# Peptides against a protein of PDB entry 5JXT: the designs that were tried, part 28

Target 1, 319 residues: chain A of PDB entry 5JXT
Amino acid sequence: SLLPKKEINVYIGMSEMQVKWYQKILEKDIDAVNGAGGKRESKTRLLNIVMQLRKCCNHPYLFEGAEPGPPYTTDEHLIYNAGKMVVLDKLLKRIQKQGSRVLIFSQMSRLLDILEDYCVFRGYKYCRIDGSTAHEDRIAAIDEYNKPGSDKFIFLLTTRAGGLGINLTTADIVILYDSDWNPQADLQAMDRAHRIGQTKQVVVYRFVTDNAIEEKVLERAAQKLRLDQLVIQQGRAQVAAKAAANKDELLSMIQHGAEKVFQTKGAFGTMAEKGSQLDDDDIDAILQAGETRTKELNARYEKLGIDDLQKFTSESAYE

## One batch from the design tools (peptide; aimed at target 1 T73 D117)

Design b2_p15_3_s4 (made by RFdiffusion4, then SolubleMPNN; from b2_p15_3, 7 letters changed)
Fold by OpenDDE base, seed 3:
Structure b2_p15_3_s4 (fold): chain B 319 residues (1-319), chain A 15 residues (1-15)
Amino acid sequence: as target 1 above (319 residues)
Amino acid sequence: AAEEERRAQKEAARA
């Protein structure tokens, strides 16, 4: 029988470089961030800020002029300049040591380019599929990954390209490097490993930048997922969850953690304490804290009715 | 241009 997925949100502090770039993004549009634009502020401007903040949470080298160089070389700076890379680097060593194989999903093909640089730098053999991958090359990559005795440890996928009905049950670990606004896209990605033919416990690690926009992206995705479940259960197919955040929701998401980011000198959380020198105990502590916060997040939305889940409650972070 | 130069330098450093 297929074992249930174990899903763990992995809450990760920003590196010093991420904090500096996050501050710079907020400062560039400070009037919009403070809500000074009021009703006249464009939804497009707020969406652009959200997208820049999400890029920052993924990796600062997604910005022009952020990567150190010339010369442009892949080195330890690729890892220590992004909190998610520091955790990924330690987690992948553990995953490999336990004889697991891993799918890494992102929404950003440019982040997959950084992950390719990382895989080459660490000597990890990988496959890649994104939205530009030809159909034949996609089949070839899947077959190369799934073949008996495959030396490919990592599969790099965009969430959308990975969602398209493929079987990757030869992997037992799924890393969601970022989260989709649509929780169904992430579920479809997980279901590439978690399906008929899987023989292992599938574990899903969802990376979430702590005290940043990504916590609110995750909360909104969890809210939507619960709403979708209740709508199906109650036969109320007409309750289309408002797929797109309104301006006030986007503004609240942008403002989340912004004050603490402005007050921060250096890195956040475990990144400030240990930087790139995370050990196995630090990873276990991050995973345990993540498992607790994941249960709390799920329990919060399980108690809510359809009418509550249709409202974006900014205050649900304080109860 | 700057992104192409960056990619070219990284590819040259991998070779």
Scores: peptide ipSAE 0.286, ipTM 0.855, DockQ to the pose 0.564
OpenDDE base, seeds 1, 2, 4, 5: peptide ipSAE 0.278, 0.263, 0.267, 0.278; ipTM 0.852, 0.845, 0.846, 0.852; seed 5 fails the geometry check

Design b2_p15_4 (made by RFdiffusion4)
Pose (drawn by RFdiffusion4):
Structure b2_p15_4 (pose): chain A 317 residues (1-241, 244-319), chain P 15 residues (1-15)
Amino acid sequence: SLLPKKEINVYIGMSEMQVKWYQKILEKDIDAVNGAGGKRESKTRLLNIVMQLRKCCNHPYLFEGAEPGPPYTTDEHLIYNAGKMVVLDKLLKRIQKQGSRVLIFSQMSRLLDILEDYCVFRGYKYCRIDGSTAHEDRIAAIDEYNKPGSDKFIFLLTTRAGGLGINLTTADIVILYDSDWNPQADLQAMDRAHRIGQTKQVVVYRFVTDNAIEEKVLERAAQKLRLDQLVIQQGRAQVAAAANKDELLSMIQHGAEKVFQTKGAFGTMAEKGSQLDDDDIDAILQAGETRTKELNARYEKLGIDDLQKFTSESAYE
Amino acid sequence: SPFENGTFRKRLEEE
């Protein structure tokens, strides 16, 4: 029995420093922010703003010249200058206290570099797979975290790095520091720990910058995730739109017994006998329209799970 | 305890 994972959006604000940088990004190209300029502009200008705001929502130190002036130290400012780091510090502290281990995923390798300095600062044992990591390296990194009684606690990965089918069930908590554009990428990261061999409840925390760009980014991915489900659930429809033996057999046998019973004429003919007054015609049209409504209202309301013929139906016996 | 020129900074200086 594999427990369904708990996925939780943790909505996070921004530090005073992030607001300064967030405003500068928006100011440096306020024209494109207000939707100015021609409609012919290439997508490049707006996408550059998206990248900067994404970096800013992650950590201000991703911008050169942002960390407090030289010389550079690694201290508490690494935590309190990014809203996500403040929430993560207490979250990681609580995670270790309850005997849990955690996989931390990110889109940007330069953020895992910042998380490396944090792990060393707090004394956390950790592993990293980067996507810019050799094959033999990440094999050892997987084994080191999966070793029984492992010294490690945090596993730092990029959402794409490892590839398909790698197993990290020795962790039961997943933290998505930032989200991906395509939902299957984040869902695959969660299934590093949420797969066969996992014994404990998998909990996934997704850091989202509330009232900023990442909240809006998330709604789109949630929509695209919903669209994918509808396509996959309806993937049986085109194969259904020939005729089975039973389908053909049912068409022939339908009402055949009543035909054999009949010596004279059938229904509409036996009761009225090839002569029809106005009243008889009106009853035929009223009974037909009623049947037509009930038939259409029944089938136009159905779903794929009702129309889909099982392959075992071809096993006529 | 704080320390100087962390991994992130050293990699940035190398670039």

Design b2_p15_4_s1 (made by RFdiffusion4, then SolubleMPNN; from b2_p15_4, 9 letters changed)
Fold by OpenDDE base, seed 3:
Structure b2_p15_4_s1 (fold): chain B 319 residues (1-319), chain A 15 residues (1-15)
Amino acid sequence: as target 1 above (319 residues)
Amino acid sequence: APFQYGRFVRRRLAE
């Protein structure tokens, strides 16, 4: 029988560079961040801020002019300048030692470009599929990854491209490097490894930048998923979950953790304490804390009814 | 590295 998948949110502090860029993004649009635009503030402007903050949470090198250079190099700076890369780098070593194989999903093809550079730098053999990959090349990449005795350790996928019904049961680890606004897209990604033909315990690591917009993206995704489940169970097909965040929701998401980010000099949490010097105990602590917070998050939404789940509870933007 | 660096943009080299 297929074992239930284990899902763990991995809460990761920002690097010093991420904090600086996160501050810069907020400062550039400070009037919008403070809600001073009121009714005149466009939803498009807020969505743009959200997208920049999400890029920052993924990797600061997604911004033009962020990468150190010239000269431009592929070196340890590619890792230590992004909290998610620091954790990924340690986690992949552990995964490889366990004889596991890993799918890495992102919403951002440009992040996959960074991950390719990282894979080359670390000597990890990989496959890649994104939205631009030709159909024949997708088949070839899947077949190369799935072949018996494949030396491909990592499969890099955009979440949308990976959602296309493909079988990747030769992997047992799934890393969601970022989250989709639609939780069903992430589920479809997980279901590439977690399906008939899987022989191992599938473990899903969802990377979440702590004290940042990604926590609110995750909460919103969890809320939507629970609402979708309840609507199906109750036969209330007409309860259209308001799919798109309103302006106030977007503003609350942008404001979440912003004050603490402005007050922070350097990195956050374990990134401030250890930076790139994370050991196996630090990873275990991060995973254990993540497992606890994941259970708490799920328990929060499991108790809510449809009417409660339709309300975006803006807990204080400053908490 | 499979990347060309041009004006702070990492570009994938087309293989």
Scores: peptide ipSAE 0.071, ipTM 0.746, DockQ to the pose 0.097
OpenDDE base, seeds 1, 2, 4, 5: peptide ipSAE 0.026, 0.023, 0.046, 0.025; ipTM 0.626, 0.621, 0.671, 0.664; seeds 1, 5 fail the geometry check

Design b2_p15_4_s2 (made by RFdiffusion4, then SolubleMPNN; from b2_p15_4, 9 letters changed)
Fold by OpenDDE base, seed 2:
Structure b2_p15_4_s2 (fold): chain B 319 residues (1-319), chain A 15 residues (1-15)
Amino acid sequence: as target 1 above (319 residues)
Amino acid sequence: MPFSYGSFVRKREAE
């Protein structure tokens, strides 16, 4: 029988560079962030801010002029300038030592470009598929990864490309480097490894930038998933329609952690204390804290009814 | 051959 998936949210602090760029994004649109635009603030502007903040949470080098250079080098700076890369780098060493194989999913093809450079730098053999990958090249990459005795450790995928019915049961670890707004897209990605033919325990690590917009993206996705489940169970098909965040929801998400980011000098959490020098005990602590917070998050939404889940409680960032 | 887009993809978007 297929073992149940173990899913763990991995809450990660921003690097100093990420904090600086996150501040810069908020400052550029400070009137929108403070809600001063009121009814005049466009939903498009808020969505653009959300997209920039999500880029920052992934890697600061997704912004023009962020990467140090010229000359542009692939070196340790690619890792220590992004909290998710620091954790990924330590986690991949552990995963490899355990004889596991890993799928890494992102929403951003440009992040996969950074991850390719990282794989080359660390000497990790990998495959890649994104939304631009030709059908023939996609088949070839899947076959190369799945072949008996494949030396490919990592498969890099965009979440959308991973959703297209492929079988990757030769991997047992899934890393969601970022989250989709639609939790079903992430589930479909996980189900590439967690399918008939899997012989190992599938473990899913969901990376979440702590005290940032990604925490609210995750909460909203969890809320939506629970709502979708309850609607199916109760036969209330009509309720599913409010999938898109409204302006107030987007504003609340942008404001989440913004004050703490403005007050922070340097990096966040373990990134402030140790930077890139995380040891195995630090990783174990991060994973344990993540497992606890994941259980708490799930327990919060399991107790809510349909009517409660339809109300996005914007806990005001000021209460 | 697995297309390693390598360091060139990140460099081309920065140029």
Scores: peptide ipSAE 0.036, ipTM 0.625, DockQ to the pose 0.129
OpenDDE base, seeds 1, 3, 4, 5: peptide ipSAE 0.029, 0.046, 0.027, 0.033; ipTM 0.678, 0.584, 0.553, 0.688; seeds 3, 4, 5 fail the geometry check

Design b2_p15_4_s3 (made by RFdiffusion4, then SolubleMPNN; from b2_p15_4, 10 letters changed)
Fold by OpenDDE base, seed 4:
Structure b2_p15_4_s3 (fold): chain B 319 residues (1-319), chain A 15 residues (1-15)
Amino acid sequence: as target 1 above (319 residues)
Amino acid sequence: MPFSYGAFVRKRLAE
């Protein structure tokens, strides 16, 4: 029988560079961040801020002029300048040592480009699929990864491109490097490994930048997922979950953690304490804390009714 | 060092 998947949110602090870039993004649009634009603030502007903040949470090198150079070389700076890369680097070493194989999903093809460079730098053999990958190349990549005795350790996928019904049950670890706004896209990604033919316990690590917009992306996704489940269970087809965030929701998401980010002079959390010097104990602590927070998050949404889940208010989660 | 597509793209964006 297929074992239930284990899902763990991995809460990761920003690197010092990420904090600096996060501050710059907020400062550039400070009037919008403070809600001073009022009704005149375009939803498009807020969506752009959200996208920049999400890029920052993924990797600061997604911004022009962020990467140090010349020389433009792949080196340890590719890792230590992004909290998610620091955790990924240690986690992949553990995963490999365990004889596991891993799918890494992202929303951002440009992040997969960074992850390719990282794989080359660490000597990890990988496959890649994104939205631009030709059908033939996609088949070839899947076949190469799934081949008996394949030396391909990592499969890099965009979440939506990887969601297209492919079988990757030769992997037992799934890393969601970022989250989709639609939790169903992430579930579909997990289901590439968590499917008939899987012989191992599938473990899903969802990376979440702590004290940043990604916590609100995760909360919104969890809320939507619970709402979708309740709607299905109750047969209430009419509860169209408001698919798109409104302006106030976007503003609230942008503002989340912003004050603490402005007050921060360095990195956050474990990234401030250890940075690139994370050891196996630090990873275990991060995973344990993540498992606890994951349970708490799930328990919060399990208690909510449909009416509460329709209110995207940060306040309804504290009552 | 093996050619990195990302490094090359990042280099081109910096040029």
Scores: peptide ipSAE 0.241, ipTM 0.821, DockQ to the pose 0.134
OpenDDE base, seeds 1, 2, 3, 5: peptide ipSAE 0.112, 0.122, 0.070, 0.123; ipTM 0.769, 0.774, 0.714, 0.774; seed 5 fails the geometry check

Design b2_p15_4_s4 (made by RFdiffusion4, then SolubleMPNN; from b2_p15_4, 8 letters changed)
Fold by OpenDDE base, seed 3:
Structure b2_p15_4_s4 (fold): chain B 319 residues (1-319), chain A 15 residues (1-15)
Amino acid sequence: as target 1 above (319 residues)
Amino acid sequence: MPFEFGRFVRKRLEE
C-alpha cells in the first residue's frame, strides 16, 4: 500500500549575503515597505518587491551583479551565500547515502540554472525539466530518470512543468526549494513521487527562509489549502474567488521580519552559528524543529472555519 | 547529451 507522505517544512536562516541583499531590496522601496505610499501605492510595485524578496530567499545570484567576479567561478561560494543551498548540500549528501533519489522543485527556472551548476560542482547526475523543455525532451528526461538502474540522482523541475501528470515514483524524496502561491501546484508536484507505483516512504522537504517573506507565503498557501478543503467539504464553491492577495496583505508579507533583517549584521540562526559547516546533528535539529513548526502550522489552520480562513491574519502562525 | 552541460549561469551573464 502507498504510505502517507511526510511533509516537513525546513526553516532556514539567510546567509550574510542574503541579509545584505534583502536589506537592499527593502531599502530601495522603503516608502512602499513602510506603507507611506498609502492608496497611491500600486499593487504591481508591492508584487515586484515580493518577487525580489523571494528571489533573495532562493539565491542572491538571481540578481545581476550579485555573483562574485570576474572571474566567475563555480565554487563553495555558490553554496555558502544561500542558506537553502547550505542545507540542500548537507541534505542531499545524506539522502544519497540512504540510497534515495530526489525531485527538486522550484518556481524559478533561473534557480534551476544555479542548481545545475551546483550538481555539476558536486558531481551529482541529474535530469532537468522546465516550462521551455520540448515535449520530446521531457519524455526523454523522464525515461532517463525512471529507467531501471538509472544513475540520475536528482531531477530538477519547475513546479508547474513537473505538475503535468508525469510519474516519478522512482524518487522517494521531494524538495520544494520554494513554494507556489497556489498550494495545489506544490501538491501536484509531490504527487509525481507520491502515487501508485511508489514503494518507499515519500518525504517532502519544503524549504522556507526563516524570518522572511517566505513564511508568509507558506502561511497564505496553508490558509488557501485549508479553505479549498473546507469549501469542497461544505459545497460552498463561491468562496474560492478571493485568492489574490490584496495590497495590505502584500504589505504585511513584505514587512514580516523586515525589522529583524535591518538589525542583523550577519547571517540568521544556524547560518550565523555554523554557516557552511553544518553537520548531521545540525541537520537533524533543523528537521526536528521544522517538523514541530509544521505540526503547529497545520494545527492552527485545522481549527479555523471558512470565515476565519478568509481573513488574512497579519499575525504569524507562531505568534 | 545537452543534459550534461547545465546552463552554466556563467554563459548567460556573458551574453
Scores: peptide ipSAE 0.064, ipTM 0.671, DockQ to the pose 0.152
OpenDDE base, seeds 1, 2, 4, 5: peptide ipSAE 0.022, 0.018, 0.020, 0.033; ipTM 0.620, 0.576, 0.624, 0.711; seeds 1, 5 fail the geometry check

Design b2_p15_5 (made by RFdiffusion4)
Pose (drawn by RFdiffusion4):
Structure b2_p15_5 (pose): chain A 317 residues (1-241, 244-319), chain P 15 residues (1-15)
Amino acid sequence: SLLPKKEINVYIGMSEMQVKWYQKILEKDIDAVNGAGGKRESKTRLLNIVMQLRKCCNHPYLFEGAEPGPPYTTDEHLIYNAGKMVVLDKLLKRIQKQGSRVLIFSQMSRLLDILEDYCVFRGYKYCRIDGSTAHEDRIAAIDEYNKPGSDKFIFLLTTRAGGLGINLTTADIVILYDSDWNPQADLQAMDRAHRIGQTKQVVVYRFVTDNAIEEKVLERAAQKLRLDQLVIQQGRAQVAAAANKDELLSMIQHGAEKVFQTKGAFGTMAEKGSQLDDDDIDAILQAGETRTKELNARYEKLGIDDLQKFTSESAYE
Amino acid sequence: SLPGGYEEKLREREE
């Protein structure tokens, strides 16, 4: 029995320093922010703003010249200058206290570099797979974290790095520091720890910058994820739109017994006998329209799970 | 606190 994973959006604010940088990004190209300029502009200008705001929502030290002036030290400012780091510090502290281990995913490798400095600062044992990591390296990194009684606690990965089917069930908590544009990428990262061999409840925390660009980024991915489900669930429809033996058999046998019983004429003919007054015609049209409504209202309301014919139906016996 | 911050390390890598 594999427990369904718990996915939680943790909505996070921004530090005072992030607001300064967030405002500068929006100011440096306020024209494009207000939707100015021609409609012919290429997508490049706006996408550059998205990248900067994404970096800003992650950590201000991703911008050069942002870390407090030289010389540079690694201290508490690494935590309190990014809202996500403040929430993560207490979250990681609580995670270790309850005997849990955690996989931390990110889109940017420069952010895992910042998380490396944090792990060394707090004394956390950790492993990293980068996507810019050799094959034999990440094999050892997987094994080191999966070793029984492992010294490690945190596993730093990029959402794409490892490839398909790698197993990290020796962890039961996943933290997505930032989200991906396609939902299957984040969903695959969660299934590093949420797969066969996982014994404990998998909990996934997704850091989201509330009232900023990442909240809006999240709604789109949630929509795209919902669209994918509808396509996959309806993937049976085109194969259904020939005729089975039973379908052909049912068409022929339908009402055949009643035909054999009949010596004279059938229904509409036996009761009225090829002569029809106005009242008889009116009953035929009223009964038909009623049947027509009930038939259409029944089938136009159905779903794929009702129309789908099982392959076992072809096993006529 | 620890010496050598993220900005310093980034500059060394760029070199």

Design b2_p15_5_s1 (made by RFdiffusion4, then SolubleMPNN; from b2_p15_5, 8 letters changed)
Fold by OpenDDE base, seed 4:
Structure b2_p15_5_s1 (fold): chain B 319 residues (1-319), chain A 15 residues (1-15)
Amino acid sequence: as target 1 above (319 residues)
Amino acid sequence: SLPGGFQERQAARAA
């Protein structure tokens, strides 16, 4: 029988470089961030800020002039300059040691390019699929990954490309490096490993930058997912969750953690304490804390009715 | 270390 998947949100602090770039993004549009633009502030501008902040949460090298050099090299700086990479690096070592195989999903093909550089640097054998991958190349990559005795440890996928009905049950670990605004896209990605033919316990690690916009992306996705579930269960087809965030929601998401980011000198959380020198105990602590926060998040939304879930109020989740 | 950075490889992929 297929075991239920275990889903764990992994809350990760920003590196010092991420904090610096996060500050820079906010400062560049500080009037918009403070809501000073009022009714004149375009939704497009706020969406652009959101996208830049999400890029920062993924990796600072997604910005021009963030990569150290010249000379430019691929080295440990690729890892320690992004909190998610630090955790990923340790987690992948553990996953490999366990004899597991891993799918890594992202919304950003450019992040997959960083992950390719990382895989080459660490000597991890991988496959890749994104939205630009030709159909034939996609089949070839899937077959190469799924073949008996495949030496491919990692499959790198964009969430949307990976959602396209493919079978990857030869992997038992799923890492969502970032989250889709549509929780169904992430579920569809997980279901590439968590389906008929899986013989192992599927574990899903969802990376979430702590004290940043990604927490609000996650909360919104969880809220939407619960709403969608309740609507299906209650047969209330008319409760279309407003799919697109309004300006005020976007502004609130941008503002989340911004003050603390401005006050922070250096890195956040475990990244401030240990940087890239995380040991196995640190990873266990991060995973345990993540499991607790995941349960708390789920329990918060499970108690909410349809009417509460329709309101994107940060407040209604704390009452 | 590997020679070349992420940005250099990005430029090479776009070429």
Scores: peptide ipSAE 0.579, ipTM 0.950, DockQ to the pose 0.536
OpenDDE base, seeds 1, 2, 3, 5: peptide ipSAE 0.556, 0.572, 0.548, 0.573; ipTM 0.946, 0.949, 0.945, 0.950

Design b2_p15_5_s2 (made by RFdiffusion4, then SolubleMPNN; from b2_p15_5, 5 letters changed)
Fold by OpenDDE base, seed 4:
Structure b2_p15_5_s2 (fold): chain B 319 residues (1-319), chain A 15 residues (1-15)
Amino acid sequence: as target 1 above (319 residues)
Amino acid sequence: SLPGGFEERERERRA
């Protein structure tokens, strides 16, 4: 029988470099961030801010001129300048020691490019698929990864490209490096490993930048998923979950953690304390805290009715 | 360390 998947949100602090870039993004559009644009503020502008903040949460090198140099090198700075990379780097070492194989999903093909550089730098053998990967190359990559005795440890995928019906049951670990706005896309990604033919317990690690836009992306995704489940269960097809965030929702998401980010000098959380020097105990603590917060998040949304889940109100989560 | 940065390789990937 297929074992239930274990899903853990891994809450990760920003590096000092991420904090600096996050501040710069907010400052650049401070009037929009403060809601001073009023009715004239375009939804497109807010979506652009959200996209830049999500890029920052993933890796600061997604911004032109963020990479340190000259000389330009691939080195430890690729890891320590992004909180998610620091956690990923330690987690992958553990996963490899356990004899597991891992799928890494992202929304951003350019982040997969960073992850390729990382894999080469660490000597990890990998496969890659994104939205631009030719059909033949996709088949070849899947076959190379799935072959008996494959030396490919990592499969790098864009969430949407990896969601397309492929079998990757030769992996037992799934890392969602970022989250899709549609929780179904992430579920479809998990289902590449968590399906018939899997012999191990699938563990899913969802990376979430703490005190940032990604917490609200996660909350929105969890809310939507619960709403979708309740709609299916209750047969209430009429509850079209408003698929797209409105302006006020986007603004609220942008504002989340912004004040603390502006007040922060340096890195956040465990990244401030340990930086790149995370040990196995630090990883265990992060995973344990993540498991607790995951349970709390799920318990919050399990208690909500359809009407509450339709209101993207930060307030309904405190009653 | 590997020679070349991410941005340089991004230019090569797009060429």
Scores: peptide ipSAE 0.654, ipTM 0.964, DockQ to the pose 0.514
OpenDDE base, seeds 1, 2, 3, 5: peptide ipSAE 0.653, 0.647, 0.636, 0.652; ipTM 0.965, 0.963, 0.963, 0.964

Design b2_p15_5_s3 (made by RFdiffusion4, then SolubleMPNN; from b2_p15_5, 8 letters changed)
Fold by OpenDDE base, seed 1:
Structure b2_p15_5_s3 (fold): chain B 319 residues (1-319), chain A 15 residues (1-15)
Amino acid sequence: as target 1 above (319 residues)
Amino acid sequence: SLPGGFQEREAARRA
């Protein structure tokens, strides 16, 4: 029988470079961040800020002029300049030692380009699929990954391209490097490993930048998922979850953690204390804290009715 | 270390 998947949110602090770029993004549009634009502030401007903040949470090298140099090199700086990469680097080493194989999903094809550079730098053998991958190349990559005795450790996928009905049951670990606004896209990605033919316990690690916009992206996705489940159970087809955030919701998401980011000199959390010097005990502590916060998040939404889940309450933005 | 940065490779992919 297929074992139930284990899902863990992994909450990760920003590197010093990420904090600097996060501050720079907020400062560039400070009037919009402070809500000073009122009715004149466009939803498009807020969506652009959200997109830049999410890029920062993924990797600062997604911004022109963020990469250190000249001379430009691929080295340890590719890892220590992004909190998610520091955790990923330690986690992949553990996963490999356990004899597991891993799917890594992202919303951003340019982040997959960073992950390719990382794989080459660490000597990890990988496959890649994104939205631009030709159909024949996609089949070839899947077959190469799934073949008996495949030496491919990692499969890099965009969440949407990877969600398209493929079988990757030869992997037992799933890393969601970032989250989709639609929780169904992430579920479809997990279901590439968690399906008929899987023989191992599937574990899903969802990376979430702590004290940043990604916490609110996750909360909104969890709220939507619970609402969708309740609508199906109650047969209330007309309760379309408001698919698009309003201006006030977007503003609240942008403001989440912004004050603490402005006050911070250096990195956040475990990234400030240890940075690239994370050991196995630090990873265990991060995973344990993540498992606790995941249970708390799920328990919060399980108690809410349809009417409560339709209200995006800004009140949780100041805790 | 490997020669060349990420952004140099990204520029070459787009050229």
Scores: peptide ipSAE 0.599, ipTM 0.955, DockQ to the pose 0.564
OpenDDE base, seeds 2, 3, 4, 5: peptide ipSAE 0.589, 0.586, 0.594, 0.577; ipTM 0.952, 0.953, 0.954, 0.946

